# Peptides against a protein of PDB entry 4PAS, part 17

Target 1, 39 residues: chain A of PDB entry 4PAS
Amino acid sequence: SVNQASTSRLEGLQSENHRLRMKITELDKDLEEVTMQLQ
Target 2, 39 residues: chain A of PDB entry 4PAS as posed
Amino acid sequence: SVNQASTSRLEGLQSENHHLRMKITELDKDLEEVTMQLQ

## One batch from the design tools (peptide; made by RFdiffusion4, then SolubleMPNN)

Design b1_p13_4_s4 (from b1_p13_4, 6 letters changed)
Fold by OpenDDE base, seed 5:
Structure b1_p13_4_s4 (fold): chain B 39 residues (1-39), chain A 13 residues (1-13)
Amino acid sequence: as target 1 above (39 residues)
Amino acid sequence: RLKELQEEKQKLL
């Protein structure tokens, strides 16, 4: 149904959003570590 | 955290 397709798309976007947020958090941690090593 | 660590480092200099 249109509702099922919309729900599955939203769940996919939520999962991708979570993945991207985790990657940002990892990069922020790596940036902190590199910055501390250079200072 | 980085800002706090930078501020702590600056207090030791």
Scores: peptide ipSAE 0.032, ipTM 0.522, DockQ to the pose 0.038; fails the geometry check
Fold by OpenDDE base, seed 4:
Structure b1_p13_4_s4 (fold): chain B 39 residues (1-39), chain A 13 residues (1-13)
Amino acid sequence: as target 1 above (39 residues)
Amino acid sequence: RLKELQEEKQKLL
């Protein structure tokens, strides 16, 4: 149904949003480590 | 300071 397709799309966008947030947190940590090593 | 900004950013994610 249209509702099932919309729900599945929302779940896909929520999982991708979570993946991107985790990747941003990883990159921020790596940037801290590099910044602290260069000081 | 950098750690504080990361902790604040993490609260928004």
Scores: peptide ipSAE 0.052, ipTM 0.599, DockQ to the pose 0.135
Fold by OpenDDE base, seed 3:
Structure b1_p13_4_s4 (fold): chain B 39 residues (1-39), chain A 13 residues (1-13)
Amino acid sequence: as target 1 above (39 residues)
Amino acid sequence: RLKELQEEKQKLL
């Protein structure tokens, strides 16, 4: 149904949003480590 | 955290 397709799309977008947030947190950590090594 | 470490470093100088 249209509702099932909309729900599955939302779940896919929610999982991708979570993945992207975790990747941003990893990059922020890596940037902090590199900045500490340069000081 | 980086700011806190910078502030700690400045207290030792």
Scores: peptide ipSAE 0.031, ipTM 0.496, DockQ to the pose 0.035
Fold by OpenDDE base, seed 1:
Structure b1_p13_4_s4 (fold): chain B 39 residues (1-39), chain A 13 residues (1-13)
Amino acid sequence: as target 1 above (39 residues)
Amino acid sequence: RLKELQEEKQKLL
């Protein structure tokens, strides 16, 4: 149904949003470590 | 966080 397709798309977008937030957190950590090594 | 680590580093020097 249209509702099932919309729900599956939302779940996909939520999963991708979570993945992207985890990747930002990893990059922020890596940036902190590099910044600490340069000081 | 970076400020806290910088302050801790300065306290050890």
Scores: peptide ipSAE 0.032, ipTM 0.515, DockQ to the pose 0.035

Design b1_p13_5_s1
Fold by OpenDDE base, seed 2:
Structure b1_p13_5_s1 (fold): chain B 39 residues (1-39), chain A 13 residues (1-13)
Amino acid sequence: as target 1 above (39 residues)
Amino acid sequence: RLEELLKEKQELQ
């Protein structure tokens, strides 16, 4: 149904949003480690 | 210290 397709699309966008947030947090950590090594 | 604050911020978003 249109509702099932909309729900599956929302779940896909939620999972991708979570993946991107986790990748940002990883990069922020790597940046902190590099910053501490340069001080 | 910044890593901890970034995690806490992420848990609130």
Scores: peptide ipSAE 0.040, ipTM 0.568, DockQ to the pose 0.102
Fold by OpenDDE base, seed 3:
Structure b1_p13_5_s1 (fold): chain B 39 residues (1-39), chain A 13 residues (1-13)
Amino acid sequence: as target 1 above (39 residues)
Amino acid sequence: RLEELLKEKQELQ
């Protein structure tokens, strides 16, 4: 149904949003480490 | 943590 397709799309976007947030947190940590090495 | 370390470095200079 249209509702099932919309729900599955939302779940896919929610999982991708979570993945991207975890990748931002990893990059922020890597940036902190590099900044500490340059000081 | 970086902001804290930057602050500690400034306190030593």
Scores: peptide ipSAE 0.028, ipTM 0.514, DockQ to the pose 0.037
Fold by OpenDDE base, seed 1:
Structure b1_p13_5_s1 (fold): chain B 39 residues (1-39), chain A 13 residues (1-13)
Amino acid sequence: as target 1 above (39 residues)
Amino acid sequence: RLEELLKEKQELQ
Protein backbone atom coordinates (compact mmCIF):
# COMPACT_ATOMS: atom_id res chain seq x y z
CA SER B 1 0.00 0.00 0.00
CA VAL B 2 1.02 3.71 -0.27
CA ASN B 3 1.21 3.78 3.57
CA GLN B 4 3.55 0.72 3.67
CA ALA B 5 5.83 2.29 1.02
CA SER B 6 5.88 5.59 2.98
CA THR B 7 6.65 3.75 6.27
CA SER B 8 9.48 1.70 4.66
CA ARG B 9 10.94 4.93 3.16
CA LEU B 10 10.77 6.67 6.56
CA GLU B 11 12.48 3.69 8.29
CA GLY B 12 15.23 3.77 5.61
CA LEU B 13 15.73 7.54 6.12
CA GLN B 14 15.79 7.08 9.93
CA SER B 15 18.41 4.30 9.62
CA GLU B 16 20.55 6.45 7.28
CA ASN B 17 20.15 9.48 9.61
CA HIS B 18 21.35 7.32 12.54
CA ARG B 19 24.34 6.03 10.46
CA LEU B 20 25.31 9.61 9.49
CA ARG B 21 25.02 10.84 13.13
CA MET B 22 27.27 7.96 14.28
CA LYS B 23 29.80 8.88 11.54
CA ILE B 24 29.76 12.57 12.65
CA THR B 25 30.38 11.47 16.27
CA GLU B 26 33.30 9.24 15.11
CA LEU B 27 34.86 12.10 13.08
CA ASP B 28 34.43 14.54 16.01
CA LYS B 29 36.25 12.04 18.28
CA ASP B 30 39.04 11.48 15.71
CA LEU B 31 39.45 15.29 15.37
CA GLU B 32 39.66 15.69 19.18
CA GLU B 33 42.29 12.88 19.43
CA VAL B 34 44.41 14.39 16.62
CA THR B 35 44.12 17.88 18.16
CA MET B 36 45.24 16.58 21.59
CA GLN B 37 48.25 14.83 19.95
CA LEU B 38 49.29 18.14 18.26
CA GLN B 39 49.37 20.07 21.61
CA ARG A 1 35.47 19.00 25.58
CA LEU A 2 38.40 20.19 23.43
CA GLU A 3 36.15 21.09 20.45
CA GLU A 4 34.13 23.47 22.68
CA LEU A 5 37.34 25.17 23.92
CA LEU A 6 38.55 25.52 20.30
CA LYS A 7 35.18 27.05 19.34
CA GLU A 8 35.27 29.48 22.32
CA LYS A 9 38.82 30.46 21.30
CA GLN A 10 37.63 31.20 17.74
CA GLU A 11 34.72 33.31 19.10
CA LEU A 12 37.22 35.43 21.14
CA GLN A 13 39.51 36.13 18.12
Scores: peptide ipSAE 0.038, ipTM 0.530, DockQ to the pose 0.067
Fold by OpenDDE base, seed 4:
Formats: structure tokens, C-alpha cells, sequence
Structure b1_p13_5_s1 (fold): chain B 39 residues (1-39), chain A 13 residues (1-13)
């Protein structure tokens, strides 16, 4: 149904959003480590 | 310290 397709798309976008948030956290950590090594 | 604050911020979003 249109509702099932919309729900599946939303779940896909939520999982991708979570993946991107985790990647931002990793990059922010790597940036902190590099910043501390340069001080 | 920054990593922890960034993690806590994400848990709230």
C-alpha cells in the first residue's frame, strides 16, 4: 500500500540519519584527537 | 571531554 511504502521509506531515512550521526561523532572524535596532538 | 559532550548532545537529538 501507499502507507507501507511511506513507512518503509521513513524507516530507511531514519536508519541513514542514524548512520550519518554516528559518522559525524567519529569525525568529531578524530578532530579532537588531532587537535590535542597539535597542542 | 568534547567527545563526551558531542555524544550527550546526539543522545538528546
Amino acid sequence: as target 1 above (39 residues)
Amino acid sequence: RLEELLKEKQELQ
Scores: peptide ipSAE 0.040, ipTM 0.569, DockQ to the pose 0.103

Design b1_p13_5_s2
Fold by OpenDDE base, seed 3:
Structure b1_p13_5_s2 (fold): chain B 39 residues (1-39), chain A 13 residues (1-13)
Amino acid sequence: as target 1 above (39 residues)
Amino acid sequence: RVQELLEEKKKLQ
């Protein structure tokens, strides 16, 4: 149904949003480490 | 944190 397709799309977008937030947190740590090595 | 470290680095130069 249209509702099932909309729910599955929302779950996919929520999972991708979570993955991207975890990747941002990793890159923020990597940037802090590189900045500390340049002091 | 990164902004603070960049400001600290700028004070050493």
Scores: peptide ipSAE 0.037, ipTM 0.570, DockQ to the pose 0.049
Fold by OpenDDE base, seed 4:
Order: C-alpha cells, then sequence, then structure tokens
Structure b1_p13_5_s2 (fold): chain B 39 residues (1-39), chain A 13 residues (1-13)
C-alpha cells in the first residue's frame, strides 16, 4: 500500500540519518585527536 | 588529514 511504501521509506531515511550522525561523531573525534596532536 | 575531515564533516551537515 502507499502507507507501507511511505513507512519503509521513512525507516530507510531514519537509518541513513542515524548512520550519518554516527559518521559526524567519528569525524569530530578524529578531528579532536588530530587537534590535540598539533598542540 | 585535518582539511579532509573538515570537508567530510561539512558534506554530512
Amino acid sequence: as target 1 above (39 residues)
Amino acid sequence: RVQELLEEKKKLQ
């Protein structure tokens, strides 16, 4: 149904949003570590 | 390396 397709799309977007947030957190940590190594 | 991380972060925000 249209509702099932919309729900599956929302779940996919939520999963991708979570993945991207985890990658931003990793990059923030890597940037902090490199910044500390340069001080 | 720092520049690459900043560019990647900017792309994901």
Scores: peptide ipSAE 0.037, ipTM 0.565, DockQ to the pose 0.853
Fold by OpenDDE base, seed 2:
Structure b1_p13_5_s2 (fold): chain B 39 residues (1-39), chain A 13 residues (1-13)
Amino acid sequence: as target 1 above (39 residues)
Amino acid sequence: RVQELLEEKKKLQ
């Protein structure tokens, strides 16, 4: 149904949003570690 | 290295 296709698209966008948020948190940690090594 | 990570973060925000 149109509703099932819309729900599956929303779930896909929510999973990708979560993945991107986790990657931003990883990059923030990597930046902190590199900054501490340069001090 | 720091500049590369900053540019990667900026693409994801």
Scores: peptide ipSAE 0.036, ipTM 0.563, DockQ to the pose 0.971
Fold by OpenDDE base, seed 1:
Structure b1_p13_5_s2 (fold): chain B 39 residues (1-39), chain A 13 residues (1-13)
Amino acid sequence: as target 1 above (39 residues)
Amino acid sequence: RVQELLEEKKKLQ
């Protein structure tokens, strides 16, 4: 149904949004660690 | 390394 396709798309976007947020947090940590190593 | 991380972060924002 249109509702099932919309729900599956939303779940896909939510999982990708979560993945991207986790990757941003990892990169922020890696940048902090590299910044501390350069001081 | 720092430049690569900044470029990756910029692609995700």
Scores: peptide ipSAE 0.036, ipTM 0.562, DockQ to the pose 0.877

Design b1_p13_5_s3
Fold by OpenDDE base, seed 2:
Structure b1_p13_5_s3 (fold): chain B 39 residues (1-39), chain A 13 residues (1-13)
Amino acid sequence: as target 1 above (39 residues)
Amino acid sequence: RLEELRREKQQLQ
């Protein structure tokens, strides 16, 4: 149904949003480490 | 390296 397709799309977008947030946190840590090595 | 990581972060935000 249209509702089932909308729910599955929302779950996919929520999973991708979580993945992107975890990648931003990893990149922030890598930036801090590189900044500390340059000081 | 630092500028590369800054650009990668900006593409994900």
Scores: peptide ipSAE 0.074, ipTM 0.671, DockQ to the pose 0.968
Fold by OpenDDE base, seed 3:
Structure b1_p13_5_s3 (fold): chain B 39 residues (1-39), chain A 13 residues (1-13)
Amino acid sequence: as target 1 above (39 residues)
Amino acid sequence: RLEELRREKQQLQ
């Protein structure tokens, strides 16, 4: 039980970390597009 | 990427 709860928590944190990294990559792309439109 | 595009733009001017 304790090991299963720890594993499920780690998997949840790994999936959230992946989601946040994908969102950073989208924002970096949007920032590049806006910066190009201002030049 | 942005610096690459700036260099490409400069080569077309």
Scores: peptide ipSAE 0.040, ipTM 0.528, DockQ to the pose 0.035
Fold by OpenDDE base, seed 1:
Structure b1_p13_5_s3 (fold): chain B 39 residues (1-39), chain A 13 residues (1-13)
Amino acid sequence: as target 1 above (39 residues)
Amino acid sequence: RLEELRREKQQLQ
């Protein structure tokens, strides 16, 4: 149904949003490490 | 390296 397709799309977007948030957290840590190495 | 990570972070936000 249209509702099932909308729900599956929302679940996919929520999973991708979670993946991107985890990658941002990793990059923030890598930026901190590189910043400390430059001090 | 630092500028690359800054650009990558900005593209994901």
Scores: peptide ipSAE 0.074, ipTM 0.673, DockQ to the pose 0.968
Fold by OpenDDE base, seed 4:
Structure b1_p13_5_s3 (fold): chain B 39 residues (1-39), chain A 13 residues (1-13)
Amino acid sequence: as target 1 above (39 residues)
Amino acid sequence: RLEELRREKQQLQ
């Protein structure tokens, strides 16, 4: 149904949003580590 | 390395 297609698309966007947020958190940690190595 | 990670972060935000 149109509703099932919309729900599946939303779940896909939510999973990708979660993946991107986890990657931002990883990059923030890598930036902290590099910053500590430069001090 | 630091400037690369800053650019990658900015592309994801």
Scores: peptide ipSAE 0.072, ipTM 0.671, DockQ to the pose 0.924

Design b1_p13_5_s4
Fold by OpenDDE base, seed 4:
Structure b1_p13_5_s4 (fold): chain B 39 residues (1-39), chain A 13 residues (1-13)
Amino acid sequence: as target 1 above (39 residues)
Amino acid sequence: RVQELLEEKQKLQ
């Protein structure tokens, strides 16, 4: 149904949003570590 | 390396 397709799309977008947020957190940590190595 | 991480972060925000 249209509702099932919309729900599956929302779940996919939520999963991708979570993945991207985890990648931002990883990059923030890597940037902090490199910044500490340059001090 | 720092510049690459900053560019990747900016692309994901």
Scores: peptide ipSAE 0.034, ipTM 0.548, DockQ to the pose 0.864
Fold by OpenDDE base, seed 1:
Structure b1_p13_5_s4 (fold): chain B 39 residues (1-39), chain A 13 residues (1-13)
Amino acid sequence: as target 1 above (39 residues)
Amino acid sequence: RVQELLEEKQKLQ
């Protein structure tokens, strides 16, 4: 149904949003480590 | 934190 397709799309977008937030948190840590090494 | 470290680095240069 249109509702099932919309729900599956939302779940996919939520999973991708979570993945991207985890990747941002990783890159922020990597940037902090590199910045501390450059002091 | 990264912004504070960058500001500290800028004070040392």
Scores: peptide ipSAE 0.035, ipTM 0.544, DockQ to the pose 0.053
Fold by OpenDDE base, seed 5:
Structure b1_p13_5_s4 (fold): chain B 39 residues (1-39), chain A 13 residues (1-13)
Amino acid sequence: as target 1 above (39 residues)
Amino acid sequence: RVQELLEEKQKLQ
């Protein structure tokens, strides 16, 4: 149904959003570690 | 400590 296609698209976007947020957190950690090593 | 602040930042995003 149109509703099932919309739900599956939302779930896909939610999973990708979560993946991207986890990658941003990893990069923020790596940046902090590098910043601490340069001080 | 730094890791806790990054986890808190993640909860606000």
Scores: peptide ipSAE 0.032, ipTM 0.504, DockQ to the pose 0.099
Fold by OpenDDE base, seed 2:
Structure b1_p13_5_s4 (fold): chain B 39 residues (1-39), chain A 13 residues (1-13)
Amino acid sequence: as target 1 above (39 residues)
Amino acid sequence: RVQELLEEKQKLQ
C-alpha cells in the first residue's frame, strides 16, 4: 500500500539519520584525540 | 589530517 511504502521510506531515513549521527560523534572523538596529540 | 576530518564532519551536518 502507499502507507506501507511511506512507512518503509521513513524507517530507512531514520536508520540513515542515526548512522550519520553516530559518524559525527566518531569524527568529534577523532578530532579531540588528534588535538590532544598536537598539544 | 585535522582539516580532512573537519571537512568530513561539515559534509555530514
Scores: peptide ipSAE 0.034, ipTM 0.544, DockQ to the pose 0.973

Design b1_p13_6_s1 (from b1_p13_6, 8 letters changed)
Fold by OpenDDE base, seed 2:
Structure b1_p13_6_s1 (fold): chain B 39 residues (1-39), chain A 13 residues (1-13)
Amino acid sequence: as target 1 above (39 residues)
Amino acid sequence: SRIAELQQEKQSL
């Protein structure tokens, strides 16, 4: 149904949003580590 | 610099 397709799209966008947030957290940690190595 | 590369990667997500 149209409602099922809309729900599945929202779930896909929510999972991708979570993945991107986790990648931002990883990159911020990598930046911290590199910054500490330069001190 | 490695810091600038990681900052650019973060902004490209």
Scores: peptide ipSAE 0.092, ipTM 0.716, DockQ to the pose 0.906
Fold by OpenDDE base, seed 3:
Structure b1_p13_6_s1 (fold): chain B 39 residues (1-39), chain A 13 residues (1-13)
Amino acid sequence: as target 1 above (39 residues)
Amino acid sequence: SRIAELQQEKQSL
């Protein structure tokens, strides 16, 4: 149904949003570590 | 620099 297709699309976008947020947190930690090594 | 590479990767997400 149109409702099922809309729900599955929303769940896919929520999963991708979570993945991207986790990758941002990883990169922010790597930047902090590199910054500490340069001090 | 390694910092510039990581910043560019973050902006490409």
Scores: peptide ipSAE 0.088, ipTM 0.710, DockQ to the pose 0.855
Fold by OpenDDE base, seed 1:
Structure b1_p13_6_s1 (fold): chain B 39 residues (1-39), chain A 13 residues (1-13)
Amino acid sequence: as target 1 above (39 residues)
Amino acid sequence: SRIAELQQEKQSL
């Protein structure tokens, strides 16, 4: 149904948003570590 | 630099 396609797309976008937020957090930690190593 | 690479990766998300 149109509703099922819309909900599945929203769930996909929510999971991707979560993945991207986790990757940003990882990269921020990696940047902090590299910054500390350069000090 | 490694910092510039990580910054570029972050902006590419």
Scores: peptide ipSAE 0.090, ipTM 0.713, DockQ to the pose 0.878
Fold by OpenDDE base, seed 4:
Order: sequence, then structure tokens, then C-alpha cells
Structure b1_p13_6_s1 (fold): chain B 39 residues (1-39), chain A 13 residues (1-13)
Amino acid sequence: as target 1 above (39 residues)
Amino acid sequence: SRIAELQQEKQSL
């Protein structure tokens, strides 16, 4: 149904949003480590 | 710089 397709799209976008947030956290950690190496 | 590359990568997500 149209509702099922909309729900599956939302779940896909929610999972991708979570993945991207985790990648931002990883990159912020990498930035911290590089900053510490430059001190 | 490596910091600028990581900042650019973060903004491209």
C-alpha cells in the first residue's frame, strides 16, 4: 500500500540518519586525536 | 591540512 511504501521509506531514512550521526561522531573523534597529535 | 580535510568530509555528509 501507499502507507507501507511511506513507512519503509521513513525507516530507510531513519537508519541512514543514524548511520550519518555515527559517522559524524567518528570524525569528531578523529579530529580530537589529530588535534592532540599537533599539541 | 588533515584537520581541514576531516572538517570538509563532515560537512559533506
Scores: peptide ipSAE 0.091, ipTM 0.716, DockQ to the pose 0.911

Design b1_p13_6_s2 (from b1_p13_6, 8 letters changed)
Fold by OpenDDE base, seed 5:
Structure b1_p13_6_s2 (fold): chain B 39 residues (1-39), chain A 13 residues (1-13)
Amino acid sequence: as target 1 above (39 residues)
Amino acid sequence: SEIEKLQQEKQSL
């Protein structure tokens, strides 16, 4: 049970980490678009 | 069985 709970927590953290990385990529793209519009 | 019990205990760790 301890290893299962630890594994499930790790999988949750990995999915959240992936979500956050995707959000960073989205924001970088939005920043590029805004930068291009200001030039 | 005793073997099934020990396997369950191992899985619970």
Scores: peptide ipSAE 0.035, ipTM 0.468, DockQ to the pose 0.010; fails the geometry check
Fold by OpenDDE base, seed 2:
Structure b1_p13_6_s2 (fold): chain B 39 residues (1-39), chain A 13 residues (1-13)
Amino acid sequence: as target 1 above (39 residues)
Amino acid sequence: SEIEKLQQEKQSL
């Protein structure tokens, strides 16, 4: 159970890391669009 | 059995 719990936690952290990376890319795009509109 | 108990304990690690 300890190894299973550790594996499930790692998989959860990997999925959250991927979600956060995608959110950073989205925010960078939104920032580019706002910057372009202000020029 | 004692063997089944030890196998279950090992699987729980």
Scores: peptide ipSAE 0.034, ipTM 0.440, DockQ to the pose 0.010; fails the geometry check
Fold by OpenDDE base, seed 3:
Structure b1_p13_6_s2 (fold): chain B 39 residues (1-39), chain A 13 residues (1-13)
Amino acid sequence: as target 1 above (39 residues)
Amino acid sequence: SEIEKLQQEKQSL
């Protein structure tokens, strides 16, 4: 049970990490678009 | 069986 709980927590953190990385990529694209519009 | 019980206990750790 301890290993299963630790594994489930790690999988949750990995999923959140992936979500945050996707959000960073989106924001980088939005920043590039804004930068291009200001030039 | 006792073997199946020990296997289940091992998976619960």
Scores: peptide ipSAE 0.036, ipTM 0.457, DockQ to the pose 0.010; fails the geometry check
Fold by OpenDDE base, seed 4:
Structure b1_p13_6_s2 (fold): chain B 39 residues (1-39), chain A 13 residues (1-13)
Amino acid sequence: as target 1 above (39 residues)
Amino acid sequence: SEIEKLQQEKQSL
């Protein structure tokens, strides 16, 4: 149904958003470590 | 994809 397709799309976007947020957090941590090593 | 770009950036650190 249109509702099922909309729900599956939303779940896909939510999962991608979560993956991207986790990668941002990992990169921010790696950047902090590099910044500390350069001090 | 955007996730692949972030993965490549992470590997360059």
Scores: peptide ipSAE 0.031, ipTM 0.515, DockQ to the pose 0.192

Design b1_p13_6_s3 (from b1_p13_6, 7 letters changed)
Fold by OpenDDE base, seed 2:
Structure b1_p13_6_s3 (fold): chain B 39 residues (1-39), chain A 13 residues (1-13)
Amino acid sequence: as target 1 above (39 residues)
Amino acid sequence: SRVQQLQEERQSL
């Protein structure tokens, strides 16, 4: 149904959003570590 | 620099 297709798309977008947030958190940690090493 | 590479990677997401 249109509702099932919309739900599956939302679940896909939610999983991708979570993946991207985890990658941003990793990159921010790596930036902090490099910044501390340059001080 | 390594800092610039990580900044560019973050902007590509």
Scores: peptide ipSAE 0.074, ipTM 0.674, DockQ to the pose 0.824
Fold by OpenDDE base, seed 4:
Structure b1_p13_6_s3 (fold): chain B 39 residues (1-39), chain A 13 residues (1-13)
Amino acid sequence: as target 1 above (39 residues)
Amino acid sequence: SRVQQLQEERQSL
């Protein structure tokens, strides 16, 4: 149904949003570590 | 630089 397709799309977008947030957190940590090494 | 590479990676997400 249109509702099932919309729900599955939302779940996909939520999982991708979570993945991207985790990757941003990793990159921010790596940037902090590199910044500390340069000080 | 390593900093620039990480900034570019963050902008590509």
Scores: peptide ipSAE 0.072, ipTM 0.671, DockQ to the pose 0.831
Fold by OpenDDE base, seed 3:
Structure b1_p13_6_s3 (fold): chain B 39 residues (1-39), chain A 13 residues (1-13)
Amino acid sequence: as target 1 above (39 residues)
Amino acid sequence: SRVQQLQEERQSL
């Protein structure tokens, strides 16, 4: 149904949003580590 | 620089 297709799309977007947020957190940690090594 | 590369990677997400 249209509702099932919309729900599956939302779940896909939620999982991708979570993945991207985790990657941003990893990159911010890597930036902190590199910044500390340059001091 | 390594810092600039990580900043550019973050902006590409």
Scores: peptide ipSAE 0.072, ipTM 0.672, DockQ to the pose 0.870
Fold by OpenDDE base, seed 5:
Structure b1_p13_6_s3 (fold): chain B 39 residues (1-39), chain A 13 residues (1-13)
Amino acid sequence: as target 1 above (39 residues)
Amino acid sequence: SRVQQLQEERQSL
């Protein structure tokens, strides 16, 4: 149904949003480590 | 630089 397709799309977007947030957190940690190494 | 590379990676997400 249109509702099932919309729900599956939302779940896909939610999982991708979570993945991207985890990657941003990793990159912010790596930037902090590099910043400390440059001091 | 490594800092610039990580900044570019973050902007590509």
Scores: peptide ipSAE 0.073, ipTM 0.673, DockQ to the pose 0.847

Design b1_p13_6_s4 (from b1_p13_6, 7 letters changed)
Fold by OpenDDE base, seed 2:
Structure b1_p13_6_s4 (fold): chain B 39 residues (1-39), chain A 13 residues (1-13)
Amino acid sequence: as target 1 above (39 residues)
Amino acid sequence: SRIQELEQERQSL
Protein backbone atom coordinates (compact mmCIF):
# COMPACT_ATOMS: atom_id res chain seq x y z
CA SER B 1 0.00 0.00 0.00
CA VAL B 2 1.01 3.71 -0.29
CA ASN B 3 1.16 3.83 3.55
CA GLN B 4 3.48 0.76 3.71
CA ALA B 5 5.81 2.30 1.06
CA SER B 6 5.87 5.60 3.01
CA THR B 7 6.62 3.79 6.31
CA SER B 8 9.45 1.71 4.75
CA ARG B 9 10.95 4.91 3.24
CA LEU B 10 10.78 6.68 6.63
CA GLU B 11 12.49 3.70 8.35
CA GLY B 12 15.24 3.79 5.66
CA LEU B 13 15.74 7.55 6.21
CA GLN B 14 15.83 7.06 10.02
CA SER B 15 18.51 4.32 9.70
CA GLU B 16 20.58 6.52 7.33
CA ASN B 17 20.21 9.51 9.71
CA HIS B 18 21.53 7.30 12.56
CA ARG B 19 24.49 6.12 10.38
CA LEU B 20 25.37 9.74 9.47
CA ARG B 21 25.22 10.86 13.15
CA MET B 22 27.58 8.00 14.12
CA LYS B 23 29.98 9.07 11.30
CA ILE B 24 29.92 12.71 12.52
CA THR B 25 30.83 11.47 16.04
CA GLU B 26 33.73 9.42 14.58
CA LEU B 27 35.01 12.43 12.58
CA ASP B 28 34.82 14.71 15.66
CA LYS B 29 36.98 12.15 17.55
CA ASP B 30 39.46 11.92 14.62
CA LEU B 31 39.71 15.75 14.59
CA GLU B 32 40.40 15.77 18.35
CA GLU B 33 43.15 13.11 17.95
CA VAL B 34 44.82 14.98 15.04
CA THR B 35 44.59 18.27 17.00
CA MET B 36 46.24 16.61 20.03
CA GLN B 37 49.07 15.23 17.80
CA LEU B 38 49.80 18.79 16.54
CA GLN B 39 50.27 20.15 20.12
CA SER A 1 46.26 19.59 6.06
CA ARG A 2 44.73 16.43 7.60
CA ILE A 3 42.49 18.69 9.81
CA GLN A 4 41.17 20.50 6.70
CA GLU A 5 40.43 17.14 4.97
CA LEU A 6 38.39 15.90 8.00
CA GLU A 7 36.52 19.25 8.23
CA GLN A 8 35.62 18.99 4.51
CA GLU A 9 34.45 15.35 4.99
CA ARG A 10 32.21 16.43 7.94
CA GLN A 11 30.72 19.26 5.81
CA SER A 12 29.92 16.80 2.95
CA LEU A 13 27.73 14.50 5.17
Scores: peptide ipSAE 0.051, ipTM 0.607, DockQ to the pose 0.891
Fold by OpenDDE base, seed 3:
Structure b1_p13_6_s4 (fold): chain B 39 residues (1-39), chain A 13 residues (1-13)
Amino acid sequence: as target 1 above (39 residues)
Amino acid sequence: SRIQELEQERQSL
């Protein structure tokens, strides 16, 4: 149904959003480590 | 710099 297709699309976007937020947190940690190594 | 590369990677997400 149109509702099932919309729900599956939303679940896909929610999982991708979670993945991207985890990658941002990893990059912020890598930036902190590089900044500490340059001091 | 390595910092600029990581900033560019973050902006491409």
Scores: peptide ipSAE 0.051, ipTM 0.604, DockQ to the pose 0.870
Fold by OpenDDE base, seed 1:
Structure b1_p13_6_s4 (fold): chain B 39 residues (1-39), chain A 13 residues (1-13)
Amino acid sequence: as target 1 above (39 residues)
Amino acid sequence: SRIQELEQERQSL
């Protein structure tokens, strides 16, 4: 149904949002390490 | 450089 397709798309977007937030946290940590090495 | 690698990784998100 249209509702099932919308729910499945929302779940996909929520999982991708979580993945992207985890990747941002990893990059922020790597950037902090590089910043500390440049001091 | 490590900074350029992180910038490339950020662009691949």
Scores: peptide ipSAE 0.049, ipTM 0.583, DockQ to the pose 0.573
Fold by OpenDDE base, seed 4:
Structure b1_p13_6_s4 (fold): chain B 39 residues (1-39), chain A 13 residues (1-13)
Amino acid sequence: as target 1 above (39 residues)
Amino acid sequence: SRIQELEQERQSL
């Protein structure tokens, strides 16, 4: 149904949003480590 | 460099 397709799309976007937030947190940590190595 | 790798990864988000 249109509702099932919309729900599955929302769940996909929520999982991708979570993945991207975790990757940003990892990159922020790696950037901090590189910044400390350059000091 | 590690900085260039992190910049590439950030651009691939």
Scores: peptide ipSAE 0.052, ipTM 0.598, DockQ to the pose 0.581

Design b1_p13_7_s2 (from b1_p13_7, 5 letters changed)
Fold by OpenDDE base, seed 1:
Structure b1_p13_7_s2 (fold): chain B 39 residues (1-39), chain A 13 residues (1-13)
Amino acid sequence: as target 1 above (39 residues)
Amino acid sequence: ELQEKEKQLEELK
């Protein structure tokens, strides 16, 4: 149904959003580590 | 320090 397709798309977007947030947190950690090494 | 601020920001959402 249109509702099932919309729910599955939302779940996919929520999963990708979580993945992207985890990747941002990793990159921010790596940037903090590099910044501390340059001080 | 940045990680603790990011955690605090995520707890507010």
Scores: peptide ipSAE 0.017, ipTM 0.356, DockQ to the pose 0.053
Fold by OpenDDE base, seed 3:
Structure b1_p13_7_s2 (fold): chain B 39 residues (1-39), chain A 13 residues (1-13)
Amino acid sequence: as target 1 above (39 residues)
Amino acid sequence: ELQEKEKQLEELK
């Protein structure tokens, strides 16, 4: 149904949003570590 | 320390 397709699309976008947020947190940590090594 | 500064900058928006 249109509702099932909309729900599956929202779940896919929520999963990708979570993945991207975790990747930002990882990159912020890596940037902090590199910054500390350059001091 | 950078993460706490990033948090403080985000709280100012």
Scores: peptide ipSAE 0.016, ipTM 0.340, DockQ to the pose 0.063
Fold by OpenDDE base, seed 4:
Structure b1_p13_7_s2 (fold): chain B 39 residues (1-39), chain A 13 residues (1-13)
Amino acid sequence: as target 1 above (39 residues)
Amino acid sequence: ELQEKEKQLEELK
């Protein structure tokens, strides 16, 4: 149904949003480590 | 410690 397709799309976007947020946190950790090494 | 700040920002959303 249109509702099932919309729900599956939302779940996919939520999963991708979570993945991207985790990737930002990894990059911010890497940036903190680089910043600490430059001090 | 950026990770604790990021966690605090996510808890506020």
Scores: peptide ipSAE 0.019, ipTM 0.375, DockQ to the pose 0.054
Fold by OpenDDE base, seed 2:
Structure b1_p13_7_s2 (fold): chain B 39 residues (1-39), chain A 13 residues (1-13)
Amino acid sequence: as target 1 above (39 residues)
Amino acid sequence: ELQEKEKQLEELK
């Protein structure tokens, strides 16, 4: 149904959003570690 | 410091 397709698309976008947020947190950690090593 | 602000932002959602 249109509702099932919309739900599956939303779940895919939520999963990708979570993945991207986890990648940002990883990069921010790596940046903090590099910044601390340069001080 | 940044990680603690990110954690606080997640707790608000």
Scores: peptide ipSAE 0.018, ipTM 0.365, DockQ to the pose 0.051

